# Peptides against a protein of PDB entry 3WG5: the designs that were tried, part 142

Target 1, 218 residues: chain A of PDB entry 3WG5
Amino acid sequence: LAKNIVYVAQIKGQITSYTYDQFDRYITIAEQDNAEAIIIELDTPGGRADAMMNIVQRIQQSKIPVIIYVYPPGASAASAGTYIALGSHLIAMAPGTSIGACRPILGYSQNGSIIEAPPKITNYFIAYIKSLAQESGRNATIAEEFITKDLSLTPEEALKYGVIEVVARDINELLKKSNGMKTKIPVNGRYVTLNFTNVEVRYLAPSFKDKLISYITD
Target 2, 218 residues: chain A of PDB entry 3WG5 as posed
Amino acid sequence: LAKNIVYVAQIKGQITSYTYDQFDRYITIAEQDNAEAIIIELDTPGGRADAMMNIVQRIQQSKIPVIIYVYPPGASAASAGTYIALGSHLIAMAPGTSIGACRPILGYSQNGSIIEAPPAITNYFIAYIKSLAQESGRNATIAEEFITKDLSLTPEEALKYGVIEVVARDINELLKKSNGMKTKIPVNGRYVTLNFTNVEVRYLAPSFKDKLISYITD

## One batch from the design tools (peptide; made by RFdiffusion4, then SolubleMPNN)

Design b2_p18_1_s3 (from b2_p18_1, 8 letters changed)
Fold by OpenDDE base, seed 4:
Structure b2_p18_1_s3 (fold): chain B 218 residues (1-218), chain C 218 residues (1-218), chain A 18 residues (1-18)
Amino acid sequence: as target 1 above (218 residues)
Amino acid sequence: as target 1 above (218 residues)
Amino acid sequence: SASGAIYPIRLGGGELRF
């Protein structure tokens, strides 16, 4: 029986326009191969709100399921990463990872202090993050608290509160635990049941451009 | 007859959290003196969206009229500066200034190219800038086009389209032309008629902190 | 150089500029 393909790619560092290009490239490769899904191993402290929203839109336009996996242990889907996760077809987290801290900021002062976002921007991102949670059948109250309380959750808390779908130590456990789950958002207008019973895992490497950009943005 | 006081202060450079502190300080001084108004001479290429929205909120909470004056000739109220202007009690521009270019961006790539904001952020700022225009009785269609078309206007165009209220060459002409005008937004819940018939102009200097911050952010 | 530095709204580490 021809094995269903699952792609795995890593996205690490700040969410930027280059991160959008990474997501677009990875998803496009997986779409072209008619993959069962793509798993994005995400480790980000956050990033640009616009790149984030482009990434969310690119995920939502995907012809295949896009799974955000907060990995490895010690990684986070912080800030922009949380929005990306909430916009995806399935969220998984490894033990020892975190999600949340979604408060919009204007930046850092020269002294390294956070410059707070004004109430209207904060309120927009509250509405936006709540919409992502609602559209995906995830906890919109906790999604709001990721902003209003700058809340960060463990994988166990995030699962308990219905923010994420899977806690898994590695790709094999992720595939095993997510097998038979339905996507939290539609793929081509339909909720898809994931079939990971007989899959080939293909790892995508970053392009030379991806590596160069990561080096420049770090 | 005790002269009504009009304060004048300059805000130049990028809109940041420090620019919020400048606005707050200047408006607070003018509020404490029960000034007829404060005029902010604005020259900005833009700045932080959150600082911008905090500044807009601080202006809207002002106990006195806050007039944004795009000055001197060659200055702009670009990007964040346009939002601040649209959130103010009165907008004036000097000849040879500009307003607009409100398209949200994620930043600049290393090659200096603009990184575009995603549709959802752009749509939020469209809604926000339209709300500022509507609340102030200014042209909401042009406000939207400041984003969607990255439109920039001359003072004459901005006046013609009902984006601004006054074109003036200097503070004296501004005071003369704006005398008897009503504020475009409320002061303490009421539209105020400006009285510049017998005013004392007081110039506020930047604090040492303001100067240091400007030097660091340039 | 007067790059019209639209300073970004950051969601965590990254900035949205206006």
Scores: peptide ipSAE 0.115, ipTM 0.485, DockQ to the pose 0.212; fails the geometry check
Fold by OpenDDE base, seed 3:
Structure b2_p18_1_s3 (fold): chain B 218 residues (1-218), chain C 218 residues (1-218), chain A 18 residues (1-18)
Amino acid sequence: as target 1 above (218 residues)
Amino acid sequence: as target 1 above (218 residues)
Amino acid sequence: SASGAIYPIRLGGGELRF
């Protein structure tokens, strides 16, 4: 019996147009192979709102379940990463990771101070993050507080408050715990029950361009 | 008599945090040498709002005049580039270049359609671009129309409407035409009269990192 | 050609596009 495939890919660093290209490439590979799911190991301090929204849309248009996994320990799904996670089919976090701090900003001043987004922008993203939470059946009040209080949560808190679905130390524990869970948003118009029995895990490598960009942005 | 130095540096491509680093580096070099001015040859389709605002702030904090020159022919100061130009001490354009198209967007959808910014964001940037135009004594009505009508102008139109100060084919013509002009915004709290008599033009090269990023983003 | 005005607002590390 052909083993069901689960892809694992890493996305690390700032959310940019290039990060969108990575998501698109990785999801496309997994779609082409009719994978059971793709797990995106996410470690991001945040990034571009446009890239974030495009990534969320790309996830929502995925023909397969996309699991956001905040990994490894010390990683974060900060800001844009939280939106991406909330837009996904399932969220997992490793112990010692974080999620939240979603306040939109206009940038950093020369002194490193945050340039505040006007209330108008903040309110837009409050509505947006709440919609992502509501659509996924996640805690929309906490999602709002990620902006209004710039709140960050531990995995255990995020699980407790119904922001995420799984706390897992590694891919094997994630597969075990998420087996039989329903996706929090539809896949091709239906909620899918994840089947991680007798799966093959395949790791996707960054492209040459991905490696080069990572090396330069480090 | 030691010749006054005018630096020329190229900034090409998307406005990003890295573009800010380029501006900062180039302006810092010119400040250290007490240059008469720095000319930034700008060719951009736009970029990041935060990077743009930081670049504008970096220009406004410059100890020397910063001239934005939309160059070469075929180049643009599109979107973010227009804001950067409007925040500068002098704007020049080469024939066959363009300026404008300043409507803020949230990004591009998967079908390549623009995700519209909420009216709240659009209105913020209308106010911002108008402030840049007003502070520089440039046409604030046209600056608003760069957003509201997504207007793009030729150099001749931009000059005619009082958006820019110079149309020049090359650096030599730019220096000749801008000689004796006052900066459109203060340098260290005062409007400076440009003196391009008996100047040495020094071209700044991109750093190794700049070259590498350019090569990768191409 | 709609010159894609790119002005990103930052969400942590991320920006709104102009």
Scores: peptide ipSAE 0.140, ipTM 0.535, DockQ to the pose 0.260; fails the geometry check
Fold by OpenDDE base, seed 5:
Structure b2_p18_1_s3 (fold): chain B 218 residues (1-218), chain C 218 residues (1-218), chain A 18 residues (1-18)
Amino acid sequence: as target 1 above (218 residues)
Amino acid sequence: as target 1 above (218 residues)
Amino acid sequence: SASGAIYPIRLGGGELRF
C-alpha cells in the first residue's frame, strides 16, 4: 500500500515576508506530492500583520491540510503566530509552549517602548481574529481576549477553551492523536478526515535562501 | 475565435496583508479563467515588507502573466510598490507617475519621524531588490539606488534605465505596446509572449471584504 | 500630499516598512 506522506517543516523566528515564502514553499512541495498533510513546527514571537494575513490566506488556499504545531517545548505561537494557528486546518501544541498575546502595535520606539495601535486598527484585528476563530469552530471569545486582555494560554488551557485541537509531546503523538480528526476548516471546499494510519514522515529542510534570510533577520 | 481575456484590477493604498489578499484573489480569478494576462493598476505609497515579499512570491507563482501598471496619472509605485513591480512579468507606468524610494524603515515615531532600519536589514533588502531586478533582466544598479539613495524615477527615466518595459497613457495603449513582448520572468517555467491581438478586457471590482478593509486601513 | 503614514502594524514581532 503506498504510504501517505506527511511533511514536517520548521518555521522559527519573526513572522515576516520571508516567513510567508517559507510557508508557501513548504505547502507547495507538499501539494505537489499530494501529501496527506503538512505539519509546520511553529516557534514565533509574532511579527508583521501583513505577512500573517498572507500566511493565513495561503493556508486556506492549500490543497492539503496544514497543521500548525507549536513546537518544541519552550516555543510560542505569540501574536501573529496565534492568527496563523487560528487560520489553520488543525492546531497542536507541545507541553511547555504558549499561544496568544495578539494585541496589535505600530512598532517600537527607539527606547524599545511599544507604540500602541490606534483603536480603529485594534478593532479591525479583533474582528479579524474572531472571524478566524468562528470560521474554524474555535473559541471566538478567547480569540478576542488574546487582543483585549493580551491573554496567553498554556496548551492545556487552550485545549480546554476550544482554541486548539491537540496537545502532543512529539510528531508521533501528534499523528496518533490527530488521526481520524476532521480539519477545522475546509480543504478545497471539503472538511477532510486526517488519515495517519500508514504514513511516512518527510522533513523539509530550510532552503539556502531560507537559512540566509533567517541569519540576517535574527 | 474565442477572445483572449485580459483582467484589470485596481490595488490602491498601503501594501498590507489585505493587499496580498487582493492580489491573490484577482490572480486566482484570472488563472481560473485561463486569462491571457492580468493587469494590476497599482497606486501605493508602500507598506509592509512581508506583504510585499508575499505579493512578489504570489506573482511569481502565477499561472498567467501579471502586469503591474502604475496608474492613474499622479499614482506611485513607491517603496514596496517598486519591489512588487520588479517581481512582476511586465511593468508599465502612466505619464505623471513615479517609482522608487525603497529604503526600509522600522516605522514611525509618535512625532511622525522615521525610525531607520538597522544596516543588516537595509543590506538584506539591497540584496533582495537586486535579485528581483537581475531575475527579471531589469537594472539592478538602479534597483540598489532605490534604497541607497532613496531614488525616485519618472516613467521616462525608468524606461530609459531599463527598470520598466512600457510607458502607456491608458489600458488600450498598454495592450497595444505590450502586444508581442515577452514576460521578464517565466510563467510556469516559460517566458510567455503576450498576445493582445483579440482581447476582451474584464474589470475586477473589489469585493465587499476588500472595500471594508480598505475603509478600515485608510 | 498626505505622505500616508504607513503604520506598520506589528503583531508581536519587528515591523519593517518599505
Scores: peptide ipSAE 0.119, ipTM 0.416, DockQ to the pose 0.179; fails the geometry check
Fold by OpenDDE base, seed 1:
Structure b2_p18_1_s3 (fold): chain B 218 residues (1-218), chain C 218 residues (1-218), chain A 18 residues (1-18)
Amino acid sequence: as target 1 above (218 residues)
Amino acid sequence: as target 1 above (218 residues)
Amino acid sequence: SASGAIYPIRLGGGELRF
């Protein structure tokens, strides 16, 4: 029996247009090989809203299931990372990770204080994150509270509240637990049942450019 | 016997001038009450270099020991947070946290790609982080590698390499393990032996402004 | 003309990370 391929790639650091290029590259490789899924090991403190929205769109346009895995222990899908996760086909978290804290800001003042986003922008992202949650059948009330209350959740809380689908210690446990699960959003217009029986795990290395930029964003 | 007071305060999110104001406020309160120490529960993805340097200076000027505790599980002392930790009197980490990734960047381009710091700036921060490590008797080679290799460490690795002093699951374990330890840098020109026998733990709440800015930086 | 620095909308993490 031909082994189904699951790709695993790491995305770490700030969400930027380069992070978009990483997502695009990783997903494209996995699409080309007709992978059963790609798992993105995500560890991000957040980043740019424009890049985040493009990444969400790229995930939604994926020909294969994109699983966001907040990994390793200590990692977070903070801020923009939460939006990306909520836009994905499946969310997993390792124990000792976090998700949430999604309030939009304009940036930092010269003194480094945060410049608050205008209420119109905040309200836009509330609507946007709620849409992502609703479309994926995830907890839209909690998604709103990621912005309005700056809520952050543990994996256990996120699972309990229906924000994520899987808590897993490693890739093998993730594959085992997600096997037979249905994607939370469509893949090419259809909800896919994941098949991780008899898979080959392929790790994608960061490109030189990816290493350089991770090296720069970290 | 009068109980020695240990203050505990949380600093979460980006390192900014407002984070400086938080550090200053928290340390000042603890100094005023002649606390045995202040524990700063730190969870940061990084921030501004100027704010970071000011925070390090404020810690070094503290009249009481400042313990940086990377907490809770899932938290990080990333980038600027690592510098702050290395500038402190004692570093603790909870299991499932991280430290490191200290490469300076100029920011993000319009497309959200990282703008690399000029070599002169990178070299300045290499010298600076090595100085912090050397002054605190911590691993200066690893401190350099936090920049040059974008190195991130687990608590167990950080302890093993002599980057941090304590791995602790909670405040009680931290107090127990750090009791009788000497500060890694001077307090008012003298290395202090921590006395956590018969302490009262006092939690400092974030101010309304702190909550607002944490809410904005998260 | 105060070139209004159009700050990109950031969702966490967007500082000049040093």
Scores: peptide ipSAE 0.061, ipTM 0.356, DockQ to the pose 0.137; fails the geometry check

Design b2_p18_2_s1 (from b2_p18_2 with T2G S5D I12F T17K)
Fold by OpenDDE base, seed 5:
Structure b2_p18_2_s1 (fold): chain B 218 residues (1-218), chain C 218 residues (1-218), chain A 18 residues (1-18)
Amino acid sequence: as target 1 above (218 residues)
Amino acid sequence: as target 1 above (218 residues)
Amino acid sequence: AGKGDGITPISFGPGKKA
């Protein structure tokens, strides 16, 4: 019986144009192998909105389900990471992770204080994050509050409020709990039912370029 | 007679958070040595708005004049580079360079088409670029048209329209032509008259990190 | 290095063709 293939890859750190390249590479590999899904283990404090929007678009254009998994414990899908998660086919979180804190900022002043985004920009991202939530059938009120209140949620709260679909301790529990779930957004125009019976898990390593960029950005 | 020190540094490529670090490092070195000015040789196709805004802020906070010099021939201060230039104490361009093309974009689609920014965002950057032009006594109408018409100008046009202050072929001509000019924005609350009589030119090399990032981003 | 990456909304310029 041909095993269903599930890819697992890690994306850690700031969301940048290089993070887009990682998403694109990982999803492309999984698409080429006709994987049942790819799981992206995400740990991000946030990053750049352009890269975030491109990542969301790349996920939405995926030929296979893309699962965002906030992992390991202590990780977060903060800021840009929340938008990416909300743009994906399924969101999972490990216990001891967080999601939210999506208020757009212009940056940090030299004293480390946040430079707030002007209302026009904030309102744009409110509309954008609400659209991602609505399109995926997730809580659009909470999605707005990720910006307006800089709200952060635990996995249990995020599940309770209908922001995420799964709380899972590890890949095995994630596969078990998400088996038979429908994707929250379409894959090639249709909602896919995940089949994680008799799967082969394939881990994707970061490229040499990915490692080098990570080393320089840290 | 203590020579006036002028630093020269190069910033080439996309405007990113790493470009901010380069600006900060270069300006800090020149500040520490109480330089008469720093000249940043700029060649950029543009980049990220956050990094751009932080760079503008860092320039405006400089203890010494920061001169943006679009150099060498064939270089541009495109998009984010135009904002940086307009935020600086003096703008120079070499013959055969360009400035402008400032329309904000959300990015590129997978087919390479531009994803246009929503009107709210475009209007924010129109207001921002106009403020930079007005604060520096530069042409705010042309600054707006850099966005609304995606306008690009030659050095001769940019000088004629009051967007830039100097057309210069090299550092020597730049120093000669800008000698005795007042900065277009204040340095520590006052407009400074540049003194490029009997100067020592000091070239700053890119750090190893700068070289490594450039190699990875190219 | 200021760790907090707020969402920066916009890129400027002709993006490098991938």
Scores: peptide ipSAE 0.056, ipTM 0.532, DockQ to the pose 0.340; fails the geometry check
Fold by OpenDDE base, seed 1:
Structure b2_p18_2_s1 (fold): chain B 218 residues (1-218), chain C 218 residues (1-218), chain A 18 residues (1-18)
Amino acid sequence: as target 1 above (218 residues)
Amino acid sequence: as target 1 above (218 residues)
Amino acid sequence: AGKGDGITPISFGPGKKA
């Protein structure tokens, strides 16, 4: 029986143009093989708005389901990571991870203080994050509060509030729990029911370039 | 006669946190040696707002004059580069360079189109760029138009409109033309008269890390 | 003179790790 392929790839660190390239590469590989899904193990403190929006668009244009998995314990889908997660076909979190803290900032001052974004930026991203939540059938009120209150949630809270779909300790538990779930956004215009019965898990390694960039940005 | 030292360093590519580290390193070296000035040969299409603001602040905190020199011919101080230049003690441009195009953007869409910044971002940076121009005694109207009209200027136009102080073909002509000029912003609370009489020019090379980052980001 | 369309992107700060 031809095993359904599920790809797993890791994305760690700041969301940048290079992170977009990683997402694009990983999703493209999984698309080429007509994988049942790709799982992205995400750990990010945040990053660039442009790269984030491009990643969201790349996920939404995916020919296969893209599952964002906040993993391992201690990881976060913070800031830009939350937007990416909310733009994905399914969100999972491991115990001891977090999601939220989505206030847009202009950046950091030399003293490390946050340079606050002007209210229209904030309002733009409030509208944007609410749209992502609404499109995915997730809690738009909480999505807004990720910005307005700089709210961060535990996996249990995020599940309870309908921000995420799965709490799972590992890939096996994730596959088991998400089996038979519908994607929260369409794949090629259709909501897909995930079939993780009899799957082969394939790990995608970072390229040499990916490793080099990670080493430099961390 | 102890030669006054003038440092020259190159910064090329996108304005990022790594570009901040380059500015900081270069200025710090020149400060440690009590240089008469540092000249930064700048060629940038733009970059991150946060890194830009940090670089501006680092320049403004410099113990020595920081001269931004848009060099070589074909280079630009575009977008973030314009803000950096306007935040500096003196701006020079080589013939065939450009300055301006300062509209803040959220980024690029997957199709390469610009994601426009909401009006408050734009207004924030209008206020910011005007403040830089005003503080430096440069043309605040043109500085605003770098955003509102996405205006780009030639060196001759930028000089004519009082955006920049010097048009120079090379470092020697720059030193000659800027000799006796006052800094456009204070150095340690005082406007400095540049003394490029009998100077030693020292070139700062990029670190191995700088080269690696440049290779990855270009 | 390459009209480099200047990029001034905004960033998102690090989320507080819970």
Scores: peptide ipSAE 0.042, ipTM 0.498, DockQ to the pose 0.727; fails the geometry check
Fold by OpenDDE base, seed 2:
Parts: C-alpha cells; structure tokens; sequence
Structure b2_p18_2_s1 (fold): chain B 218 residues (1-218), chain C 218 residues (1-218), chain A 18 residues (1-18)
C-alpha cells in the first residue's frame, strides 16, 4: 500500500517576503508529491502584514491541507503568525506555546516604543482577522480580541475558545489527534477529512537561501 | 482691522508617528490663534500608512483649513504624501515638484528589492485613496492610478486632471491664487471660502523634538 | 540606492531593533 506522505517543515523568525518564499517552496514540494498534508512548525514573533496576507493566500490556494503547528514548547504564533494560523486548514499548538497579540503596529519609534496603527488600519485588520476566523469556523470574537485587547492565549485556552483544533506534544501526537478531523477551510473547494493512518513523515530542510535569510532577519 | 493670520510650517522627510505629532502641534497652534488657515510645506518621499491615516484624520478634524503645499521646487508629495494631500482642504504644488506613486509596499527585501503588498492591502488603499479624492471633489480615477499604475504627476498635469487646486511658485502666489477658493473638504461641517485679503504670514519653527526626529529618520 | 519611499507596511509583533 503506497504510504501517504506527510511533510514537516519549520518556519522560524520574522514573517517577511522570504517567509512567503519558504511557504511557497514547502507547499509546492508537498503538492508535487501528492502529500496527504504538510505540517509547518511555526515559531514567529510576527512580521510584515503583506507577507502574512500573501502566505495566507498561498495556504488557501494549496492543493493539499496545510497544518500550522506552533512548535516547539516556548514557540509562539504571535501577531502575523496568528493570522497565518487562522488562515490554515488546521491549527495545532504544543504545550507551553502561545497565540495572539495581533494588534497592527506601524513599528517602533527611535526610543523603541510602539507606534500605533490608526483606527482605519486597525479596523481593516479586525475585519480581516474576523473573516479568517469565520471562514475557518473558528472563534471570530476571540480573533477580534487578539487585536482590540492584544489578547494572547495558551494552547488550552485557544482550544477551549475554539481558536485551534489540537494540542499536541509532538508530530506523532498531532497526527494521532488530527486523524479523522475535517480541514477548517476547503482544499480545492472541498473540506478534506485527514487520513493519517499509515503515513510516512518526511522532513523538509530549509534551503541555503532560507537559512541565510533567517540569519539576516534574525 | 485685526489681520487674519496664516501659519506656514514645514514637514520634510518620512511620514512617521513623529510626523503626526508635528501636524498635530502645528494645526493646534493655528487653531488656538484662530488662524485663517495653516499651510504645510510638504516634502516627503512617503512613510508609514497608519501615520498617514492619522495625519489625514487630524487634518479632517481641524478647526481651520489645512493647505498642503508641495514645496520647494524639487520636493514631492510621494506615496503617503499624496494621501495626506488628498485628505486636505486645498492642495498646491510648486513648479518642479511631483505627486503620486502611491502603491503600497511591504518594504524592502535584503537585496533592496520592493516587497509588493498583497492584493487585499492594495485594494484597501485603492478604496481609501478613492474615498479621499471623492470626499474632496478631486479626480478619483487618477487617485486610483496613483496606486494601480504607480502614476506620478507634475503640478501642471495634477492641476489639469483635477487632483490639485493651485500651482504656485511661493507662499505669496499661493495666497493670491487660493483667495476666494472654497475648501475641498469641510471645516467643522462647512465648506469655507478662503479669505487671504490682508493676512499676516507667520512661520512655525520645528520643535527641538521635531528636528531630532527628522535627523534620525533621515 | 534610493530608499524607496513607499507606504511602509504595518508590522505585527516585536520588530527587531534596527
């Protein structure tokens, strides 16, 4: 029986155009091999809004399920990472991770203080994050509060509030718990029931370019 | 006869939260003195979208007319500067200046290439710039093309296409040409007819903080 | 290299200290 393949790739650091290139490369490889899914181990403090929106769009255009896994313990899907997660087919978190803090900022003043986004931009991202939550059947009120209250949640809280689907310690527990779950958004116009019975896990290494960019953006 | 006061202040460089503080300070001073108007001499390559939107909001909340003057020759109201101008009560340009190039960008890659904004952000700013043009009775088609075609215009083109109201070489010519014009947006809910007969011109100096911030953001 | 004067994006999260 041809083993269904599940790809696992890591994306760490700031969300930039290079992060988009990583997502695009990883998803494209998994699509070419007709993988059952790709799991992206995500650890991000945030990053650029448009890179985030491009990544969300690339995930939604995927021919296969894209699972965002906030991993390892101590990692976060902060800010832009939360939008990426909410735009994905399934969200998992490891114990000791966090999600949220989605308030848009202009950036930092010279003294390192946050420059707040004006209400019009904040309202745009409120509408956007709510749309991602609604489209994925996740808690749109909490999604809004990730901006309006700069809310951050534990995995247990995020699961309880219906923001995420799985709390898992590792890839094996993630595959076991997500087996038989439906994707929260469509894959090629259909909600897919994940089948992780008899899967082979394949890890994708970052390209030389991915490593270099991570180092420079760190 | 108590001379009507017209304030003139300069804003140069990138649009940031500090630029908002400059606009707020300058407009507040002119409001406190019940000035006939404030002219902001603008020379900006662009900057942050939210600072821009805050500045537009602050202009629209002004108790007095705010005139954006793209000055001196060689200056530009580029990118964020165009939005600020389109949100103002009157736009003037000096010969040899430019306006436009409003395409939202995510910023720069490590190699200095522009990272394009995703369609959702671009569409948001298309809607926003069109609203500013429509609300001010200016050319909304050209305003859209400032984004979609990254269009830049000369003062003569901008005047011809109904983007701006005045081409003027200096403050005296600006006051002369704008005398009797109605504001393109309301001041306290009313369109004001500018009266620059027997005005005293007062220049506002940048604060020490304004000077320091300009130096660090350059 | 002209610092391209575009609308600088909204960033989310702790920006790196430049």
Amino acid sequence: as target 1 above (218 residues)
Amino acid sequence: as target 1 above (218 residues)
Amino acid sequence: AGKGDGITPISFGPGKKA
Scores: peptide ipSAE 0.072, ipTM 0.336, DockQ to the pose 0.259; fails the geometry check
Fold by OpenDDE base, seed 4:
Structure b2_p18_2_s1 (fold): chain B 218 residues (1-218), chain C 218 residues (1-218), chain A 18 residues (1-18)
Amino acid sequence: as target 1 above (218 residues)
Amino acid sequence: as target 1 above (218 residues)
Amino acid sequence: AGKGDGITPISFGPGKKA
């Protein structure tokens, strides 16, 4: 029986292999404790495609619901963060956050200009992001436009367009609003109704390694 | 007038944005001192495409010859490292090193299996790696096979196939063998004949930040 | 020790400007 425990962890900065390790660690701890869910407070400008895809896969393999919460105000689930969100069991955003801007790029030139991804790459990620949206019952057209138009949305727009499920100011409001919602993707092959009635909130701190990496990559 | 100075720096580990910063720093120092060349002792399993492309561009924009030296024995210029090498003014390898294995992958799955790049991505990198080989007068067919066959070569094979220019055991042998060689790509729009007669070798150490990142990423 | 994945990963922007 799941304990009425909700874990909360923070993931901030660029999506890298270390970010995958953070996701894996956090989700594993929450799985081991049979938590009702884990909420990942996400603030990312984007990052690596590989790490992103691995994180999505890790979320999809989770034994418990993984809620991506774009938090705090001023945070973003930009680029790779949008894919991660779309691959998750529930998306929440705080007011003053953003989601989108998913155009794949090969990188930045020496002058800081974007090295555009070839159309072939762009089309691959269009197909991928659309699949994530479709699998989660989210707006696949907007998901495509996150790439094709480099679209970014406010929480209110994202909610309106059916990209996200919740707008919440804090964890308490998130728990309240998401209580009774079904996961947008299955957990262990079943869509789960979230039960946040009388839950204990447990915060997971970053490891020392996580802090060090964050400090160096920031 | 170039000073008879050759800089040597080490780049080890995954190719990332930090690796770009290392390349940029090292090349900039050598440029500022009007060095005859810089030798980058490269040992990499691969890394980011963006960082790789930026590094290639930084090398191509160098005011001095940039020699990629796959060193020490046991090192590799794998994946992204091969692209960097092919984009450089001269490639050397130590005995017991390798080059190739350039198949682009999206990443590794949770089980450590490769997430294959879609054919569209593969084809882009085939075109890119072939262009680097062609521009440098190196074997474009083998460069393609680094991707299509995931080919890896010994130094002797790489030399034989016209992928690299020098096999050398150490810096002294490298300087001796590469003396009088023309750069495979231009420096400031001109192919340069390397002059390693009576050169001073100056070693560039990694910054504290470089060491810290390396320690964390290793 | 992250296995040195021969990944030329595609980045999704906006990456930090170098």
Scores: peptide ipSAE 0.058, ipTM 0.520, DockQ to the pose 0.351; fails the geometry check

